# Peptides against a protein of PDB entry 4AID: the designs that were tried, part 58

Target 1, 242 residues: chain A of PDB entry 4AID
Amino acid sequence: FDIKRKTIEWGGKTLVLETGRIARQADGAVLATMGETVVLATAVFAKSQKPGQDFFPLTVNYQEKTFAAGKIPGGFFKREGRPSEKETLVSRLIDRPIRPLFVKGFKNEVQVVVTVLQHDLENDPDILGMVAASAALCLSGAPFMGPIGAARVGWVDGAYVLNPTLDEMKESKMDLVVAGTADAVMMVESEIQELSEEIVLGGVNFAHQQMQAVIDAIIDLAEHAAKEPFAFEPEDTDAIKA

## One batch from the design tools (peptide; aimed at target 1 A142)

Design b2_p27_8_s2 (made by RFdiffusion4, then SolubleMPNN; from b2_p27_8, 13 letters changed)
Fold by OpenDDE base, seed 5:
Structure b2_p27_8_s2 (fold): chain B 242 residues (1-242), chain A 27 residues (1-27)
Amino acid sequence: as target 1 above (242 residues)
Amino acid sequence: YPVTSIPPADVKSNDPKIEEALKKALS
């Protein structure tokens, strides 16, 4: 197997992005690890547009598989078949920054699936899932203008904390999730407790700076493992020619 | 290559004042 792996130190933790071992039937597949949290992201896209398709059919599914060994804290056993509230929210969190980055006029079906394979109870799989989904899309050959990076920023004891642990988040006055490209912030989700505008804006800038290492890691992985770009020519009415 | 115009950042916050400030700063 031609396994490609990129490893970086990120926020005092090791981030590993791996492709080529599992889910090879997908257009793109990335196994991402941070600490002992592990996610699998897969990207699959149709090679043709459905007749009469008038919108971009992107589906993003984030799934936390119930591990046999324990209740994920806060995970009520919801019956098999409906996404939890968390799964729904994280699916949207991944969707929001990636949807605008597809080439205009591309209306082939795209499915992104992020599956949590392991959770260490310290590193939240949502940020890792965003990174993995970005990487899987970049490897797929889909007309995706990524990569995106992502980061969570906390505010603990008067300082920014990159990707706080679940325990650190209990003391944080901020839960700030940022996603963006190398050049632009694409998405911000913030929950704050009586913080100034200056602190929150500073947090967005901090996140965008810190995610550059992740973006660079995805680019490096894609240079070595990406499929050939899918031959897509948008209709002249929908494309700005570069 | 065809380039898609990148829209302004999709911003949400539990604080409407912060949300407005972020939208303004990232536009």
Scores: peptide ipSAE 0.620, ipTM 0.913, DockQ to the pose 0.684
OpenDDE base, seeds 1, 2, 3, 4: peptide ipSAE 0.613, 0.150, 0.617, 0.616; ipTM 0.912, 0.738, 0.911, 0.913; seed 2 fails the geometry check

Design b2_p27_8_s3 (made by RFdiffusion4, then SolubleMPNN; from b2_p27_8, 13 letters changed)
Fold by OpenDDE base, seed 5:
Structure b2_p27_8_s3 (fold): chain B 242 residues (1-242), chain A 27 residues (1-27)
Amino acid sequence: as target 1 above (242 residues)
Amino acid sequence: YPVTSIPEPDVFSNDPKIEAALKKALS
């Protein structure tokens, strides 16, 4: 197997992005690890558009499967087949920043699946899942204008904390999830406890700065492991000529 | 691939004032 791996230190934790070992049938597949939390992201896209397809059929599914349920807070009662509230929310967190980055006019079916394989009870799989999904798409050859990075920012003891642990989040006055490209913020999800606009905006900027290392790591992985770009020619009406 | 214009960020906050401020700042 031609296994490619990128490892970085990120927020005082080791982030590992790996491809080539599992899910090789997917267009892109990334095993991502932070601490002892492990996710598998797969990206699959159709090589043709369905007749009469009038919208971009992107599906993003974040899953905390039963085999990991015993290690995931609230996972013990997850029924197979219906997404939990968390799974639905995280699927949207992944969908929101990636959907706009597909080339206009691309209406082939795209499926992104993020599966939590292990949870360490410290590192939330959502951020890791966002990163892994981005990486999987970049490896797939799909007409995706990523990568995106993602970060969670807390506000603990008057300071920003990158990707706070679940325990640190109990003391945090902010749960700020940011996703973006190298150049732009694509998504912000914030839950705050009476913080100033300045602190929250500063948190977005902090997140965007901190995710650059992840973006660079995905680019480095893609340079070594990405499939050839899918030959897609958008209709002239949808091509913004730079 | 042709460059697609990056849309405005999708911003949500539990605080409407913060949400408005973020949308303004990131627009």
Scores: peptide ipSAE 0.574, ipTM 0.897, DockQ to the pose 0.731
OpenDDE base, seeds 1, 2, 3, 4: peptide ipSAE 0.217, 0.216, 0.223, 0.221; ipTM 0.755, 0.747, 0.754, 0.741

Design b2_p27_8_s4 (made by RFdiffusion4, then SolubleMPNN; from b2_p27_8, 14 letters changed)
Fold by OpenDDE base, seed 1:
Structure b2_p27_8_s4 (fold): chain B 242 residues (1-242), chain A 27 residues (1-27)
Amino acid sequence: as target 1 above (242 residues)
Amino acid sequence: YPVTSIPEPDVEMNDPRIEEALRKALS
């Protein structure tokens, strides 16, 4: 087993990104851990475009499987077959920042699946899932112009908190999720309770600064474990429809 | 504003490679 691992301290927690132990049939696969929350991100892509494909067929599926349901708040009531509201929201949260980063004209099917394997009841798996999905795509060889980083920012006792725990979030006046590249913010989602625009904008900047360590960690992992880039040349016709 | 409707994730069955990966991870 050729296992590659990157470990960093991030927001006072240990973030581990691991590849090569499981999911070897995937194009990219990352086991990500923060605290005792564990997710598996798996990326696969088709090596050819379907005839008549006119849009980029990216599917992102975040799932909290029933085996982890005993460790996930509300998990006991997951009816088989329909994603929960949380799973749907987090799937979109992961999709939004990654979709624009694929090379224009790439229309091969891409599937990203993030599975929660363990939840510590402290660290929410959504941010970890975003990071893991980014890492899995960077390892896959798909024409993905990542990595992205992600961070949640809270506002507790008049200060920014990086990736607040579920308990800290009960006291937070802000739930700000930011995703971006090294150079740009790609996505912001926010729930704000009576805070100034200045504090919110400061939170976005704080998030973007704090995610750089994660971006660097994904790059370092990819330098040692990424597959060869898939040879993709966009057809000239896709350049004209911009 | 092009509301790029993120298509509802078609509950398409996961790629068999992902399903096998998950099966192994859960075993």
Scores: peptide ipSAE 0.130, ipTM 0.647, DockQ to the pose 0.022
OpenDDE base, seeds 2, 3, 4, 5: peptide ipSAE 0.005, 0.082, 0.026, 0.013; ipTM 0.371, 0.620, 0.453, 0.402; seeds 3, 5 fail the geometry check

## One batch from the design tools (peptide; aimed at target 1 F144 A225 F230)

Design b2_p28_1 (made by RFdiffusion4)
Pose (drawn by RFdiffusion4):
Structure b2_p28_1 (pose): chain A 242 residues (1-242), chain P 28 residues (1-28)
Amino acid sequence: as target 1 above (242 residues)
Amino acid sequence: SVDEALEKVVEEGLEKAEEAEYKPVKRK
């Protein structure tokens, strides 16, 4: 039972989100394509709380398979091993904006894994990885508040540029990744060539505008394919507090 | 500074997320 939101031409690139063919046993699994870069994002959460668990346990693993680029690993063991700098950075990049959007009071194990299956030498999978992770979370049925969008905004020839490619990045004076909900920007990360607060803040806002088409697309797929929501009521400590 | 301005944007986003009511995602 296969389902796509393949629409969203997004910033001139084709973004496809597919579910129901791959990884059917995960709570949420989405194969996401942008251009010709492909990641599989899976989301699983435990249906129970561990005794005495006192914080919300969430793990995000982002991993790149070197076959995503047609190469065998250079390491002595010719297999991927410990995460690189890029994999741990991208893992925190997904974790940061998601961790706060789970319902306050929820403490079940949640694991989201994103695997890079194909890299097209143009479209970074890092942003795509964020979008696919958000899509799988929505589809899983876990207490995860609305979808997250994300984008990279560059600054080239005095204009904002959405999801610039790797070659476009050589000419950009700004590298800003923003992830947000429909209402709010949830995270920023950037490297900037001494641009003003105004322009930087402009890029953040541009990104939040430009990522709406993605949130819409996730909401659309969730309307056709999400699992039953997991019932979770927080405790009404409201009367005791007053 | 640029970093302080960006931190304010993130803080505003967190405040909005805290004020937002959760709605489960349902299939139609």

Design b2_p28_1_s1 (made by RFdiffusion4, then SolubleMPNN; from b2_p28_1, 9 letters changed)
Fold by OpenDDE base, seed 1:
Structure b2_p28_1_s1 (fold): chain B 242 residues (1-242), chain A 28 residues (1-28)
Amino acid sequence: as target 1 above (242 residues)
Amino acid sequence: SVEEALEEVIREGERKVEEAEYVPMKRK
């Protein structure tokens, strides 16, 4: 197996991005690990546009497999066949920052699937899933203007905390999820308990700074492992500003 | 408001992406 791996220390945890072992039939596939939480992201895109396709058909599915559910907090009986509230939320967290990054005019079907394989009960798979999805897209050859990074920021004892554990989050006055490119914040989701605008905006900036190491790690992995870019000519967007 | 400030940050991000040229990963 031609396995390529990038490892970094990130927020006091080991982040591993691996490709080449699993899901080789996908356009991109990344196994991401943080602590002992493990996710598999796969990206698949159609090589042609469907006749009459007028919108960009991106589908993002985050899944926590039933065998992992026994270790997932709140992993009571997943009703077989419907995404949980968490799975729906995390699917949106992944979708929102990546959707704008596809080249204009690209209307081929894209499917991103993130599957939780292991959960350590400390590191939430959502941030890891966002990172893994970004990496899988960058490896796929799809016309994607990534990578994105992502980070969760807590506010504990008057300080920012990068990717707080599930236990640290119980003491946090902020649950701030940020995703973006190297230069741009693309998504913010926040649950805030009586914090100033200054603290929240400072949290966004902190997240964006801290995700640069992840972005760089995805770039480094992609330089070594990415497929040939899909031959796509972007729509001349200059013609729409006229 | 915090919400308006966050919306502005995202709007600026979207603008930056719209102005960016597509450079494939193998060319970065």
Scores: peptide ipSAE 0.575, ipTM 0.916, DockQ to the pose 0.660
OpenDDE base, seeds 2, 3, 4, 5: peptide ipSAE 0.574, 0.569, 0.565, 0.568; ipTM 0.916, 0.915, 0.915, 0.916

Design b2_p28_1_s2 (made by RFdiffusion4, then SolubleMPNN; from b2_p28_1 with V10I E11Q A17V E19K Y22F K23V V25M)
Fold by OpenDDE base, seed 3:
Structure b2_p28_1_s2 (fold): chain B 242 residues (1-242), chain A 28 residues (1-28)
Amino acid sequence: as target 1 above (242 residues)
Amino acid sequence: SVDEALEKVIQEGLEKVEKAEFVPMKRK
């Protein structure tokens, strides 16, 4: 097995990004671990555009395996087939920051699947899923202008907390999910309780600073494990401004 | 408002990405 692994310390937790063990049939596949939470992200893209395709056909599916349900809070036996509200929400959280990063004119079908394999009840698999999806796309050879990083920020006892545990989140006055590239914030989702604009914007900046280590880790992994870039010529968008 | 400030941050980010050049990942 040609296994490539990157390990970093991130917010006082060990983040591991691994490729080459499983899902080798995908264009990109990453097993991501934080604490004892484990997700598998796979990226697959079509090598041709469908005739008459007029939009970019990106599908993002986040799913929690029912086998992990013994440790997933609220993991009722989901009937096989329909995503939960949480799975739908997290699928959107992953979709939002990655969709704008595909090269203009690329209209080949892209499928990103994030599967929760294990949950430790401390580390939420949503942030880990965002990171894993970003890494899988960077490994795939798709014309993707990533990586993105992602982070959750809490506000506990008058301080920012990176990726608060589920228990720390009960005391948090903020649930701030941020995703972006090295240079740009692409997505913010926020639930806040009586906090100033200064504290919230400071939280976005804190998240963006803290995700740089993750972005660098994805780049390092991709430099050692990425597939050859798919031969794609972007549409000359500068010609439309003339 | 907080929402307006956050939207501004996102829009500035999207504009940066739209102006960025695509550099394919090179394997070492």
Scores: peptide ipSAE 0.603, ipTM 0.935, DockQ to the pose 0.865
OpenDDE base, seeds 1, 2, 4, 5: peptide ipSAE 0.590, 0.595, 0.586, 0.599; ipTM 0.931, 0.932, 0.931, 0.934

Design b2_p28_1_s3 (made by RFdiffusion4, then SolubleMPNN; from b2_p28_1, 8 letters changed)
Fold by OpenDDE base, seed 1:
Structure b2_p28_1_s3 (fold): chain B 242 residues (1-242), chain A 28 residues (1-28)
Amino acid sequence: as target 1 above (242 residues)
Amino acid sequence: SVKEALEKVIEEGRKKVAEAEFVPVKRK
């Protein structure tokens, strides 16, 4: 196996991005670990557009399988065969920032699957899933203008906290999830308890600064492990405005 | 409002990406 790995310290935790061991049939596949939480992200894209395809067909599926359910809070209540509310929400959190980053005119089917393999009860798999999905897309050769980074920001005792633990989040006045490229914020999702606009915008800036190390780690992994770029010429959409 | 300020930040970010040229990661 040609295994490539990048390891960084991020928010006082070890983040590991690994490729080459699992899901080798995918266009991109990344095993991501933060603390003892582990996710597998896979990216697969069609090599041709379907006849009559008029929109970009991206599907994102975040799933917490039964083998991890015994370590996931509320995992015992999962109805087999339907996504939980959490799985649906996290699938959207991953979809929202990545969808705009595909090259305009690309209408080949893309499927991203994020599977939680292990949960440590401290690190939520959602942020890790966003990072892993970004990395898998960057490795795939798809025309994706990533990577994205992602971060959760809490507000605890009058300070920003990067990727608070599930226990720290109980004391947090803010649950702020941010995703972006090196230069652009692409998505914000927030639950806020009576905080000023200044604190919230400062939290977005804090998140965007802190995710740069993750973006750089994905780039470094991709420089060593990415597939050849898919030969795609974007349709000259400027010719339609004339 | 906080909501409008956040929407503006995202709009500006998405605009920046939409105006950017795609440069694939160069494998070393």
Scores: peptide ipSAE 0.526, ipTM 0.914, DockQ to the pose 0.793
OpenDDE base, seeds 2, 3, 4, 5: peptide ipSAE 0.489, 0.507, 0.524, 0.512; ipTM 0.889, 0.906, 0.915, 0.911

Design b2_p28_1_s4 (made by RFdiffusion4, then SolubleMPNN; from b2_p28_1, 13 letters changed)
Fold by OpenDDE base, seed 2:
Structure b2_p28_1_s4 (fold): chain B 242 residues (1-242), chain A 28 residues (1-28)
Amino acid sequence: as target 1 above (242 residues)
Amino acid sequence: SVEEALKEVIEKGLKIVEKAKFVPMKRK
């Protein structure tokens, strides 16, 4: 097994990104761990475009398996086969920042699957899933202009908190999820309780600064473990404006 | 508004990405 691992300290927690042990049939596969929360992200892409394909067919599926969900508070026995509201939401949180990063004209099918394997009831697997999906895509050889980073920001006792625990979030006046590249914020999702614009925008900036370490970690992992880039020439979009 | 300010942040980000050149990741 050619196992590659990157470990960083992130917000006072150890983030581990690992590839090469599991899901080797995927184009990219990353096992990501923070605390005792564990997710597997897989990226698979078709090597040809389907006849008549006129849009970019990206599918993102976030799944919390029942064995990993254990006694997740509010985790009612998910009826087999339908995503929960949470799974649907997190799938969108992953989709939104990655979709614009595929090279224009690439219309091969791409499937990203994020599976929660373990949940520690402290670290929410959504942020970890976003990071893992980004890493899996960067390893895959797909024409993806990543990585993205992601972070959750809380506001507790008049301070920003990076990736607050589920318990810290009960005291937080802000649930701010941010995703972006090194240079660009691409997605913000926010639930806020009577906070100023200054605090919220400061939270976005804080998130973007804090995710740089994750972006760098994904780059380092990819430099050691990425597949050969898929041979794809972007459409000359400058020629269409003429 | 906060919503408008956040929208502007995202719009700026998307414009940056749209202008970015794809550089394939090379394995070392």
Scores: peptide ipSAE 0.572, ipTM 0.930, DockQ to the pose 0.831
OpenDDE base, seeds 1, 3, 4, 5: peptide ipSAE 0.567, 0.559, 0.568, 0.569; ipTM 0.927, 0.928, 0.929, 0.930

Design b2_p28_2 (made by RFdiffusion4)
Pose (drawn by RFdiffusion4):
Structure b2_p28_2 (pose): chain A 242 residues (1-242), chain P 28 residues (1-28)
Amino acid sequence: as target 1 above (242 residues)
Amino acid sequence: DKRKEAIEKRLEEAEKVESIDVSEVLKE
């Protein structure tokens, strides 16, 4: 039972989100393609709380398979091993904006895994990785508040540029990743060539505008394909507090 | 219909979440 939101031509690149073919046993699994870069994002959460668990346990693992680029690993063991700098950075990049959007009071194990299956030498899977992770979360049925969008905004020839490619990045004076909900920007991360607060803040806003088409697309797939929502009521400590 | 209702409820809850102060974050 296969389902796509393949629409979203997004910033001139084709973004496809597919579910129901791959990884059917995960709570949420989305194969996401942008251009020709492909990642599988899976989301599983435990249907129970561990005794005495006192914080929300969430793990995000982002991993690149070297076969995503047609190469065998250079390591003595010719197999991927410990995460690189890029994999741990991207893992925090997904975790940061998601961790706060789970319902206050929820403490079940949640694991989201994103695996890079194909890299097209143009479209960084890191942003795509964020979008696919958000899509799988929505489909899983966990208490995850609305979808997250994300984009990289560059600054080339005096204009904002959405999801610039790796070659376009050589000419950019800004590298800003933003992830947000429909209502809010949730995170920023950037490296900037001494641009003003105004332009920087402009890029953040441009990104939040440009990522709406993605949130819409995730909401659309969730309308066709999401699992039943997991019932979770927080405790009404409201009367005790007053 | 139940899916749409759950989505709308979660979106309404998400509206309570405010944007981060980007200027303070960039200074940090």

Design b2_p28_2_s1 (made by RFdiffusion4, then SolubleMPNN; from b2_p28_2, 16 letters changed)
Fold by OpenDDE base, seed 1:
Structure b2_p28_2_s1 (fold): chain B 242 residues (1-242), chain A 28 residues (1-28)
Amino acid sequence: as target 1 above (242 residues)
Amino acid sequence: SAIKEAIEKSLKLQSEIKSIDVLALLRA
């Protein structure tokens, strides 16, 4: 096994990004850990476009496995069935910032799967899932112009809190999820309780600043473990629809 | 001013949080 690992301190917690141990059949696969929360992200892409494909067929699926779900707050032992509301929302949170970063004209099928393997009841796996998905895509060789970073920002006792715990979130006046590249914010999702726009904008800036360490960690991992870039040249006709 | 102070306070508080040994979990 050629296992590559990047470890950083992030918001007072250890973030670990690992590749090469599990899901080696995927184009990219990352085991990400923060606290005792563990996610597996896999990225798989088709090496050809389907005839007549007219849109970019990206699918993102975030899932909490039943063995983890039995510990997850509000996680009922789900029968084999429809995604939860949470799984649906987190799948969209991951999809939104990554979708625009694929090379224009790329219409090969891409599947990103994020699986929660463990939940510590402290660190929410959604942010970790966003980071892991970004890393898996960067390792895959797909024409993805990432990485993205992500962060949750809370507002507790008149301060920003990076990736608040589930207990800190009970006291937080803000649930702000931000994703972006090194240069740009790509997505903001927010639930705010009686805070000024100035504090919220400051939270976005704080998130974008704090995610740079994660972006750098993904780049470092990719430099050591990424597959060769998939040779893709967009057809000239896709340039005209800009 | 208030944003800067809030960021500085946040960074200070986060530096005081004890890191969890996640490497032990990946070895189990």
Scores: peptide ipSAE 0.022, ipTM 0.437, DockQ to the pose 0.019
OpenDDE base, seeds 2, 3, 4, 5: peptide ipSAE 0.014, 0.000, 0.010, 0.014; ipTM 0.431, 0.285, 0.449, 0.430

Design b2_p28_2_s2 (made by RFdiffusion4, then SolubleMPNN; from b2_p28_2, 14 letters changed)
Fold by OpenDDE base, seed 4:
Structure b2_p28_2_s2 (fold): chain B 242 residues (1-242), chain A 28 residues (1-28)
Amino acid sequence: as target 1 above (242 residues)
Amino acid sequence: SAIREAIAKSLAEQSKIKSIDVLKLLKE
């Protein structure tokens, strides 16, 4: 097994990105760990377009497995066979920032699956899932113009907090999730209590600044473990019309 | 800055914060 690992300190926590040990049948696969929260992201893409495919068929599926669900708040209400509200929400949080970064005209089927394997009750697997999905896509060889980073920002005791724990979030006046590239913010989701627009904008800037270390870590992992880029040339007609 | 404009655009298009005056934030 050729196992590649990148480890960084991020917001006072250890972030680990690992590839090569599990899910090797995927185009890209990353095991990501922050604290004791663990997620597996897999990326798979079709090597041809289906005849008559008129849209980009990206599917993102975030899942909290039953063995982790016993530690996940609300895990008891998982109706067998239907995604929870959280799973649906986090699937959208991952989908939104990555979808625009695929090369225009690429209409091959892409499936991203993020599976929560462990939850420490401190670190929410949503941010970790976004990071892992980005890393898995960068390793896959798909025509993805990533990486993206992601961060959660809280406002606790008059300061920004990077990736607050679930307990720190109870005292936070802000739940701000940001995803972006090195150069751009791609997605913002927020819940805010009585904060100025200046503080919120500062929180987005703080998130974008703090996610650069994660972007750099994904790039470093990809330099050592990425598959050869899939040879894709968009047809000129699809490049001109959008 | 280009990053400030990108942030403001992202906030305007995607944020649940309906009250953000992006134009005001860009002028300061």
Scores: peptide ipSAE 0.023, ipTM 0.508, DockQ to the pose 0.049
OpenDDE base, seeds 1, 2, 3, 5: peptide ipSAE 0.009, 0.014, 0.012, 0.015; ipTM 0.434, 0.473, 0.458, 0.499

Design b2_p28_2_s3 (made by RFdiffusion4, then SolubleMPNN; from b2_p28_2, 14 letters changed)
Fold by OpenDDE base, seed 4:
Structure b2_p28_2_s3 (fold): chain B 242 residues (1-242), chain A 28 residues (1-28)
Amino acid sequence: as target 1 above (242 residues)
Amino acid sequence: SAIKEALEKSLAEQSKIKSIDVLAELKK
């Protein structure tokens, strides 16, 4: 087994990105760990377009497995066979920043699955899932113009906090989730309590700066473990119309 | 929203980090 691992210190926590041990049948697969929260992201893409495919068929599925769900707050409300509200929301959080980064005209089926394997009750698996999904896509060979990074920013005791714990978030006046590339912010979601626009904008900037270390870590992992890029040339007609 | 567009522009100007298209870097 050729196992590649990247480890960084990020917001006072150890982030580990690992590939080559699990889900080797996927085009890309990344096991990501922060604290004791563990997620597996897999990326699979079709090697051909379906006849008559008129849209980009990207599916993102974030899942909290039952063995992890017994430790996850609200895990008792998981109706068998239906995504929870959290799973639906996090699937959208992952989908939104990655969807526009696929090469224009690429209409092969892409499936991203993020599975929460362990939850430490301190580190939310949503940010970790976004990072892992980005890494899995970069390893896959799909025509994905990533990586993206992601960060959560809190405002605690008059300061920005990178990826606050669930307990720190109770004291936070801000829940700001940012995803972006090295150059651009692709997605912002925020819940704020009595904060100025200046503080919120500063939080987005802080998030984007802090996610660069994650982007660099994904690049370093991809340099050592990525598959050969899938040979895709968009038909000129699709490049002009979008 | 106008705020999102202004943020994206401001961050693009502040980010001196060039987009490393991982695919572009892997082609190097």
Scores: peptide ipSAE 0.020, ipTM 0.403, DockQ to the pose 0.066
OpenDDE base, seeds 1, 2, 3, 5: peptide ipSAE 0.009, 0.016, 0.015, 0.008; ipTM 0.382, 0.534, 0.531, 0.410

